Peptides against a protein of PDB entry 4KTY. Designs and how they scored, part 12

Target 1, 266 residues: chain A of PDB entry 4KTY
Amino acid sequence: YVLNDIGVIFYGEVNDIKTRSWSYGQFEDGILDTCLYVMDRAQMDLSGRGNPIKVSRVGSAMVNAKDDEGVLVGSWDNIYAYGVPPSAWTGSVDILLEYRSSENPVRYGQCWVFAGVFNTFLRCLGIPARIVTNYFSAHDNDANLQMDIFLEEDGNVNSKLTKDSVWNYHCWNEAWMTRPDLPVGFGGWQAVDSTPQENSDGMYRCGPASVQAIKHGHVCFQFDAPFVFAEVNSDLIYITAKKDGTHVVENVDATHIGKLIVTKQI

## One batch from the design tools (peptide; made by RFdiffusion4, then SolubleMPNN)

Design b1_p9_1_s3 (from b1_p9_1, 4 letters changed)
Fold by OpenDDE base, seed 1:
Structure b1_p9_1_s3 (fold): chain B 266 residues (1-266), chain A 9 residues (1-9)
Amino acid sequence: as target 1 above (266 residues)
Amino acid sequence: SFSFIPKLP
């Protein structure tokens, strides 16, 4: 098969789906060398570099700058004074080449930038990969598979009582591989995410999580299946915080999160 | 716009 070096990333809102082109550039000069350099910076053993499970997990850690001086610094403060605004990037090539040249993290990225660069990394190393966009994507901060929404007695949302949040959209990657470490049937597409959302066993990384396992509610399989499951299938729990300090569950919405998941075929 | 924006219900 022929891997495309230009892709489409879906973003926006569920009722107003938008697309943007992204140049992966996996065949451009210096890009493969940079991907190898990324694995070198991760101190990845040569024996592991042929294992897509290990490679994708290392990639999910190294595409973000947290913990290990990886490729991209995430920023959502809308200032971006010391780098390039996330919206200004049009592809992976300039980012990866800057990282290789400067040997310092590149500023700045958000989810689609992380997903774009990570897609290049995976494809460069011969791993079939695609970008996935999830609308109404949950960010479960306390690993309870629920999105806690706290309400004041007047019905207004109190965002100070929880770190859980819902994004209008979020982009991550799916990588195709066998999973000999899992039961038969849970190979194929694996969710991996380089956007630094949560700590996974000491590092900001996510996956590979079996898409088939997630679809069947198997959150016990490595790696980070509970987090990925929560992104696409969390229940919204509306809790009223009373003046006396008691919490009352007012409503449960099992349909809001993960209303639409969009991806382009490889 | 191109942004990762929180959207509470």
Scores: peptide ipSAE 0.027, ipTM 0.692, DockQ to the pose 0.237
Fold by OpenDDE base, seed 3:
Structure b1_p9_1_s3 (fold): chain B 266 residues (1-266), chain A 9 residues (1-9)
Amino acid sequence: as target 1 above (266 residues)
Amino acid sequence: SFSFIPKLP
């Protein structure tokens, strides 16, 4: 989880799982320097740089450009006119070296690019890390641990009212660490996500959230456990918006979200 | 349509 510099990222659909190679390159020239530079740009105290909890949380914030002029600018508009299309990247090295050289955010990334770069960052700093792919990944926008899908009377989605969304797949990272700040048994793999999805206490970041805690239904533990729990366990709530402005729950789907979570075993 | 791009169902 630290030594392998080439990985596999799962993507596609739950019924048509696909894989691509990704070069992490954590041992390539200039990469460690760039990871240190990232922490410098974050103004991270030296005392915190040995703490994987703090490092992974800072990395979660800094791999995306939001808030802090971090590494990657996300784009989902399919234009990408002022940079490299997310699909063109094959590894982390070029992205990190460009960031270090230009001292400006690199354009552009999406979830697997963010996860790839973040994986390099973690491994480069000696934190065991892997990329995970969640199929039918929920994005809870209002922190109610459910996906509220508003429908018109004709059955079409009301996009104005529907703020939550579901991705066919989403990639994030798991980092291995002890969690002395949590109860015994909730160390090990921690979910961390650098794709800018939601604001977490003032920054676009996510985690570390204990995978074991989430598996046992514990969402009260730092960091961002409710959001990660929702990504993998949210119920889909289909709500019909009536003409009179009232809302009626038409259906609940408790099986759709988090159909499959996949990671490469190293 | 690119297979890498996540889609909203």
Scores: peptide ipSAE 0.235, ipTM 0.835, DockQ to the pose 0.124
Fold by OpenDDE base, seed 4:
Structure b1_p9_1_s3 (fold): chain B 266 residues (1-266), chain A 9 residues (1-9)
Amino acid sequence: as target 1 above (266 residues)
Amino acid sequence: SFSFIPKLP
């Protein structure tokens, strides 16, 4: 998980799983220096740089450009005129080297690009890391541990009534570390996500969240466990917005979100 | 549509 400099990222649909290669390039010239530079830009104290909990959390913030002029600018509107389309990237090296050279955020990324760059960052710093793809990935925007889907009376989705959304797939990272700040048994793989989705205590960042804790329904543990839990295990709540302004829960689907979670082994 | 781009419902 540290030595492999080429990986596979899963994407597509749950019933049509696709893969692409990604060059992490953690051993390429200038990449480690760039990772150190990223931590410098974050003004991270030297004492914290040896702590994978702090490093992964800072990395989740800094790989995206929000808040702190981090590495990548996200774009999801299919307008990439002022940079490189997310699909054109084939690895982390060019992105990181451009960031180091220009000292400005690089355009543009989406989830797999964020995950790819973040994976490089973690591996460069000696943190075992892998990319995880979640199919039917929920984005809980209001922190209610459910995915609200509002329907018009005719049954059509009204996307204006909620900021909650479901991605057909989403990529994030898992990083291996001990969690002395958590109860025994909740070390190991930790979910971390650099794709800017939600504000976490003042910054667009996510994790580390204990995978074991989430698997057992423990969402009270730092960091961002409720959000990650929602990504993989939210109930879909179908709510009809009636003309009279009332909302009626029509259906609950507990099986749709997190239908498949895939990661490359070793 | 591009195959790499995640889709929203």
Scores: peptide ipSAE 0.133, ipTM 0.796, DockQ to the pose 0.121
Fold by OpenDDE base, seed 2:
Structure b1_p9_1_s3 (fold): chain B 266 residues (1-266), chain A 9 residues (1-9)
Amino acid sequence: as target 1 above (266 residues)
Amino acid sequence: SFSFIPKLP
């Protein structure tokens, strides 16, 4: 199948789904060379460059700047003082070419920018890939597969106690590959994420996690299945922090997270 | 703020 060089990214709210175009540009001049350069910067063995499992995992690490001077610096402070605001990007080409030229991380990205650049990287290297948007996407920071939301007695969120978070939407990627390292039936689409969210065995990376494994609750399968599972299937635990220091579970919502997962068909 | 930016609860 012919891979599209222009895509659609879903964003917004679950009840008000929005779309924007994104130019992947995987066939543009210099882009493949830049993808090879990214793998060179990662010091990836040549023998691994033909393995989509290794390539996608390295890509998930290298598309973000953390740990390894990778492609994109994330910023969520709404300042963006020393670069381009995430919303100003319209495609992957300028970002990747700037990275190759400057040999320094490009500022700045957020989830859809990371996903867009990562999609280009995967497609350039012959890996079928698509962007996935998860509405009400959980960010579990302690690997307990639940979102602990602490509330003050007045009902306001206690931001100091609440370390977990829920995004109204989050974008990551799915890459198509066989998984000979997993039991039969868990190949196909694999979740991979280059947005720096959590550390995975020493680096800010995520995946590949078998979509089929996640759907069937097999969180023991490499890589990062618990984290991806939590993104789409965490329970919300509302805990009231009393003035006397006690915690009371007020409510449990098992339906809020992962309300809708959307992707453009490739 | 830009509507494209993800929001926390």
Scores: peptide ipSAE 0.183, ipTM 0.814, DockQ to the pose 0.125

Design b1_p9_1_s4 (from b1_p9_1, 3 letters changed)
Fold by OpenDDE base, seed 2:
Structure b1_p9_1_s4 (fold): chain B 266 residues (1-266), chain A 9 residues (1-9)
Amino acid sequence: as target 1 above (266 residues)
Amino acid sequence: SFSYIPKLP
């Protein structure tokens, strides 16, 4: 999980799984220096740079450009003016080297690009890491651990009322580390995500969240366990917005989210 | 094409 410099990222649909190669290039010239530069830009204390908990959390913030002029600007508008379309990237090296040379955020990324660059960052710094793809991945934006889908009386989605969303797929990372800040048994793989989705204590970042904690429903454990839990285990709540302003729960689907979670075994 | 698409049920 540290030595492989080429990987596979899963995407597509749950019933039509696709893969793309990604060059991590953690051993390429200038990449380690760039990772150190990223931590410098984050003003990370030297004492924390040996702590994978702190490093992975800082990385989750800095791989995206939000808040801190980090590495990648996200875009989903299918225009991508003044930059590179997310689909054109084939690896992390060009992105990281461009960031280092320009000292400005690189345009543009989507989830697999964020995950790819973040994977390079983690591996470059000696943290075992892998990319995880979740099909039907929930995006809970009100921290209630459910997807509230509001419907008009005619059955159409009320986009104004519906704030939560579901991605056909989403990629994030898992990093291997001990968690002395958590109870015994919740070390190992930790979910971390650099795709800017939600604010976590003042910055767009996510994790590390213990995979074991998430699996056993311990959402009170730092960091961002409720959000990660919701990504893989949210119920869909279908709510009809009546003309009189009342809301009626029409249906609950507990099976839709997190249909499949895939990672390559390196 | 590679895309990240929101998909409401």
Scores: peptide ipSAE 0.025, ipTM 0.681, DockQ to the pose 0.228
Fold by OpenDDE base, seed 5:
Structure b1_p9_1_s4 (fold): chain B 266 residues (1-266), chain A 9 residues (1-9)
Amino acid sequence: as target 1 above (266 residues)
Amino acid sequence: SFSYIPKLP
């Protein structure tokens, strides 16, 4: 989890699981320096740099460019004219070194790229980390722990009203650490996510959220447990928006989200 | 394809 500099990332569809190799390169020249530079850009106090909780949270924020001119600019429009298509990246090294050299966000990333770079960041700093892929991953945008899907009377999705979304797959990271800020038993793997999805107390970041806490439904535990919980365990609520303005719940699907969560066992 | 595609059921 720390020494392995090559990994496998799962992606694709639940019915067509695909794998991609990713070079983390945490031992390559300049990478550690770049990771330190990232923390410098975050204006992270030296006293916090030894705390994996703080480091992983800062890394979650800084691996994405939002808010703080962090490492990667996300793009999902399939137009990558001003940078490198996300699929063209094969590892973290080129991205991190470009960031260090240019001192500007690197274009472009999607979830596996964010996760790959974040994994390098964590491992480089001695934090055991792995990439996790969740198929049918929910993006709850209103923090109600459910996916509200609004339908027209004809049964088609009302895209204007439907703000929540489901990714066919989503990649994030799990980092191993103790959590003295949580009750006993909620250390170990912590979900952290650098893909900019939701604002968390002022900036786009996510975690660390205790995997054990999530499994036991402790969504009140810091950080961002409700969001992570929703990613893996949201109910789909199908709501018909009637012409008269009324909303009718047509169906509830409690099985769709988080059908498969995969990580490489290292 | 290696893409991040949002899908609704």
Scores: peptide ipSAE 0.023, ipTM 0.668, DockQ to the pose 0.231
Fold by OpenDDE base, seed 4:
Structure b1_p9_1_s4 (fold): chain B 266 residues (1-266), chain A 9 residues (1-9)
Amino acid sequence: as target 1 above (266 residues)
Amino acid sequence: SFSYIPKLP
């Protein structure tokens, strides 16, 4: 997990799985230095840099540009005139070196780009890490552990009534570490996500969330377990917004979200 | 496409 400098990222649709190669380049010249620079920009104390919990959490914040002038600017508007389209990136090296050189956020990234760069960051710092792709990935925006889908009376979706959304796929990272801050058995793989999705205690970051905790429904465990749980196991709540302003739950689908979770080692 | 695409059921 640490030694491989080239990986595969899964994307596409659940019924049309696609793969792309990604060069992590954790051993390339200047990359480790850049990772250290990232932690410097985060003003991370030296005492915390040996703690994978702190490092992964800081990394999840700093790989995105929000809040702290981190590495990557996300863009989903299909307008990339002031930078590089997310699809044009083939690895982490150019992104990280540009960040180090310019000392400004690099444009642009989407989930697999964030995950790729974050994977490099983790591996550079000796944290075993892998990229995970979740198909039908929920984005719970209101922290209610469900995916609200509002329907008009005619059955059409009204996307204006909620900020919740479902991605056809989403990529994040899993990092291997002990969790002495959690009960026994909840170490190992931890979900961490650098794609800026939700604010977590004042910053756009996510994790580390114990994969074992998520699998067993322990959403009370730090960090961001409810959000990660919702990504992989949120119920779809279909709500009809009536003309009189009332909302009626029409249906609940507990099978749609997290239809397939894929990583290279699975 | 490999773009990040929201898909509402």
Scores: peptide ipSAE 0.025, ipTM 0.679, DockQ to the pose 0.268
Fold by OpenDDE base, seed 1:
Structure b1_p9_1_s4 (fold): chain B 266 residues (1-266), chain A 9 residues (1-9)
Amino acid sequence: as target 1 above (266 residues)
Amino acid sequence: SFSYIPKLP
């Protein structure tokens, strides 16, 4: 989880799983220096740089360009006129070296690109890390642990009534660390995500959230456990919006979200 | 190519 410089990222759909090779390149010239530069740009105190909790949280913020002129600009508009299309990247090295050289955010990334670069960052700094792919990944926009799906009276979906959405797949990272700030037993793998999905205490970042805590429904534990829990375990709530303005729950599906979570064992 | 695509249930 630290020494491998080439990995596999899972994507596609739950019934059509695909794989993509990704070069992390954590040992390539200039990459460690760039990771240190990222922490410098974050104005991270030297005393915190040895703490994987702080490092992973800072990394989740800095790998995306939002808020702090971090590494990658996310884009999903399919034009990508002023940079590299997300699908064209094959590894982290070119992205990180461009960031270090230009001192400006690199265009463009999507979830697997963010996860790839973040994985390099973590491994460079000696934090065991892996990429995780979640199929039917929920994006809970209002932090209610539900995916609200609004239906018209005719049964058609009205996507304008909610910002909640489901991705066919989403990639994030798990980082291995102790969690002395949590009760005993909730160390180990921690979910961290650099894809700019939601604001967390003032900036676009996510984690570290204890995987064990999430598995046992302990969403009260820092950081961002409710959001990560929702990604993998949200209930789909089908709500009919009546003409009179009333909302009626028609159905609840507790099995659709997080049907499959995949990571490579190395 | 592949992309991060929203999928409605």
Scores: peptide ipSAE 0.024, ipTM 0.671, DockQ to the pose 0.227

Design b1_p9_2_s1 (from b1_p9_2, 4 letters changed)
Fold by OpenDDE base, seed 1:
Structure b1_p9_2_s1 (fold): chain B 266 residues (1-266), chain A 9 residues (1-9)
Amino acid sequence: as target 1 above (266 residues)
Amino acid sequence: SSVLPFKPP
């Protein structure tokens, strides 16, 4: 989880799981220096740089370009004219070295690219880390721990009534650390995500959220546990929007989201 | 691309 410099990222569909090789390159020339530079750009004090909780949270913010001119610009509009298409990247090294050289965000990334670069960042700094792929990953936009699906009276989906959505797959990271700020038993793997999805206390960042806490239904612990919980365990709420403006819950599906969560044992 | 994630309908 620290020494491996090449990994595998799972993607595709739950019924058609695919793998992609990714070169982390945490030991290549200039990469550690770039990771230190990232922390410098974040204006992270020296005392915090030895704390994996702070480092992973800063990393989740800085690997994306939002808010702080971090490493990667996300793009999901299929327009990549001013950079590299997300699918063209094969590893973290070129991205990080370009960032260090240009001192500007690198274009472009999507979830697995963010996760790949973030994994390099964590491993470079001695934090055991792995990439996790969640199939049928919910994006809870209004922080209500449920995925709202609105239906017209004719049964067709009305996509205008909610910003909630489900990815066929989404990638994030888990970082291993103790959590002295949490109750005993909630250390170990912590979910962290650098893909800019939701704002967390003023910045697009996510985690560290205790995986053990989330597994036990505890979403009250820092950081961003409700959001991560929703990604893997949101109920689908099918709501019929009546012409008279009333909403009727037609069905609840508690089994669809987080149907499969995969990570490589390395 | 088959690599790109998408939002199922």
Scores: peptide ipSAE 0.292, ipTM 0.868, DockQ to the pose 0.177
Fold by OpenDDE base, seed 3:
Structure b1_p9_2_s1 (fold): chain B 266 residues (1-266), chain A 9 residues (1-9)
Amino acid sequence: as target 1 above (266 residues)
Amino acid sequence: SSVLPFKPP
């Protein structure tokens, strides 16, 4: 088994799939040290650093700056005046080395940047990892495993009532590990996501969630399986808010979310 | 040419 230090990240639209090269640089000078530093900043117990479950969960939290002054500050408002635009990054090395040097979160990232840096982190620490791109990726805000889209009577989206949203594409990671904390068969690839989307037991992190468990509809297993499940398989529920205050389900779309999930072979 | 992800309406 040989780890590649250069990868490909899929992005764009489901009907216009694009790829970009990303340099993980897990073998570059200072990168492993930076990964160890990240775990130090997380105040991770030494005994847990050999556990890929704990490491991947900590990495999920620490690659984003929220809560813990982690590596990357996300920005989605097209205002990047105080840092580097997410699209300008070509790999993980500069980001990680800047973080190590400045000891402050690096600006700015979006999903593929988070995934790229997280992939480096995992690989540096000996955890097989890959980036996954999900097209039409749901962002469930209320953990009900469905996307509630509220419409006005005129058909326009009621933004006040509609809290859930869908990304045209979203990138996260899968990490390979055994899951002795789960029933037999739910080891292997685990979904982990460092892009800050939802709070998970007190901080912005996601996973590891068993891909096999999710594939078989088991969302009861740690960590964050319901959220990951919703990202790839939630139904769109179109609800019309009537003037009298009643809500009527107008339509259900069970095919929109998770149109395509792509990952490069390791 | 769409590099950035977005949430379509």
Scores: peptide ipSAE 0.272, ipTM 0.854, DockQ to the pose 0.171
Fold by OpenDDE base, seed 4:
Structure b1_p9_2_s1 (fold): chain B 266 residues (1-266), chain A 9 residues (1-9)
Amino acid sequence: as target 1 above (266 residues)
Amino acid sequence: SSVLPFKPP
């Protein structure tokens, strides 16, 4: 999880799983220097740089450009006129080296690009890390641990009534570390996500969230466990918006979100 | 069949 410099990222649909190669390049010239530069840009205290909890949380914030002029600018508008389309990237090295040389955020990334760069960052700093792909990944925007789907009376989805959404797939990272700040048994793999999705205590970042805690329904533990839990376990709540403004729950689907979670075994 | 993720309806 630290030594492999080439990986595979899963994407596509749950019924049509696809893979793409990604070059992490954590041993390439200038990459470690760039990772240190990223932590410098974050103004990370030197004493915290040996703590994988702090490092992974800072990395989660800094791999995206929001808030702090971090590494990658996300774009989902299908234009990409002022940079490189997300699909054109094949690895982390060019992105990180461009960031280091230009000292400006690199355009553009989406989830697998963020995850790829973040994986390089973690591995470069000696933190075991892997990319995880979640199919039917929920984006809970209002922190209610459910995915609200509003329907018109004709059964069509009304996307204006909620900011909640579901990705056909989403990629994030898991980092291996002890969690002395959590109860015994909740160390090991921690979910961290650098794709800017939600604000976490003032910054677009996510994690580390204990995978074991989430698997056992413990969402009270730092960091961002409710959000990660919702990504993989949220119930779909189908709500009909009536003409009179009332809302009626029509159906609940507890099996749709997190239909498949895939990671490469090494 | 695109590489890009999307939000299904």
Scores: peptide ipSAE 0.301, ipTM 0.870, DockQ to the pose 0.176
Fold by OpenDDE base, seed 2:
Structure b1_p9_2_s1 (fold): chain B 266 residues (1-266), chain A 9 residues (1-9)
Amino acid sequence: as target 1 above (266 residues)
Amino acid sequence: SSVLPFKPP
């Protein structure tokens, strides 16, 4: 989880799982210096750079360009002017070296690119890390731990009222560390995500959230446990919006979200 | 097929 510089990322559909190779290159020339530069740009205190909790949280913020002129600019509108299409990247090295050279955010990334670069960052700094792919990954944007799907009376989705959404797949990272700030038993793998999805206490970042805490429903534990819990375990609530303004719950699906979570043991 | 993720309708 630290020494392997080539990996595999899972993507596609739950019933048609695909893989792509990704070169992390954490030992390539200039990569360690770039990771240190990233922490410098974040103005991270030297005392915190030895703490994997702080490092992973800063990394989740800095791998995306939002808020702090971090590494990658996301694009999901199929317009990649003045940059590289997300699908053209084959590894982290070119992205990180371009960031260090230009001192400007690199265009463009999507979830697997963010996860790939973040994985390099973590491994380069000696934090055991892996990429995780979640199929049917929920994006709860109002922090109610539900996917509220509003339907018209004819059964079609009301896109105006429906603000929550589900990705067919989403990639993030898990980092291994102790959690002395949490009760005993909630160390180990921690979910961290650099894809800009939701604001976390003023910045687009996510984690570290204890995987064990999430599995046992302890969403009160820092950081961002409610959001990560929702990604993997939200219920779909189908609500019919009546013409008179009333809402009726038509159905609840507790099996759709997080159908499969995959990681490669390399 | 496309590598890009998408949000199902």
Scores: peptide ipSAE 0.276, ipTM 0.859, DockQ to the pose 0.168; fails the geometry check

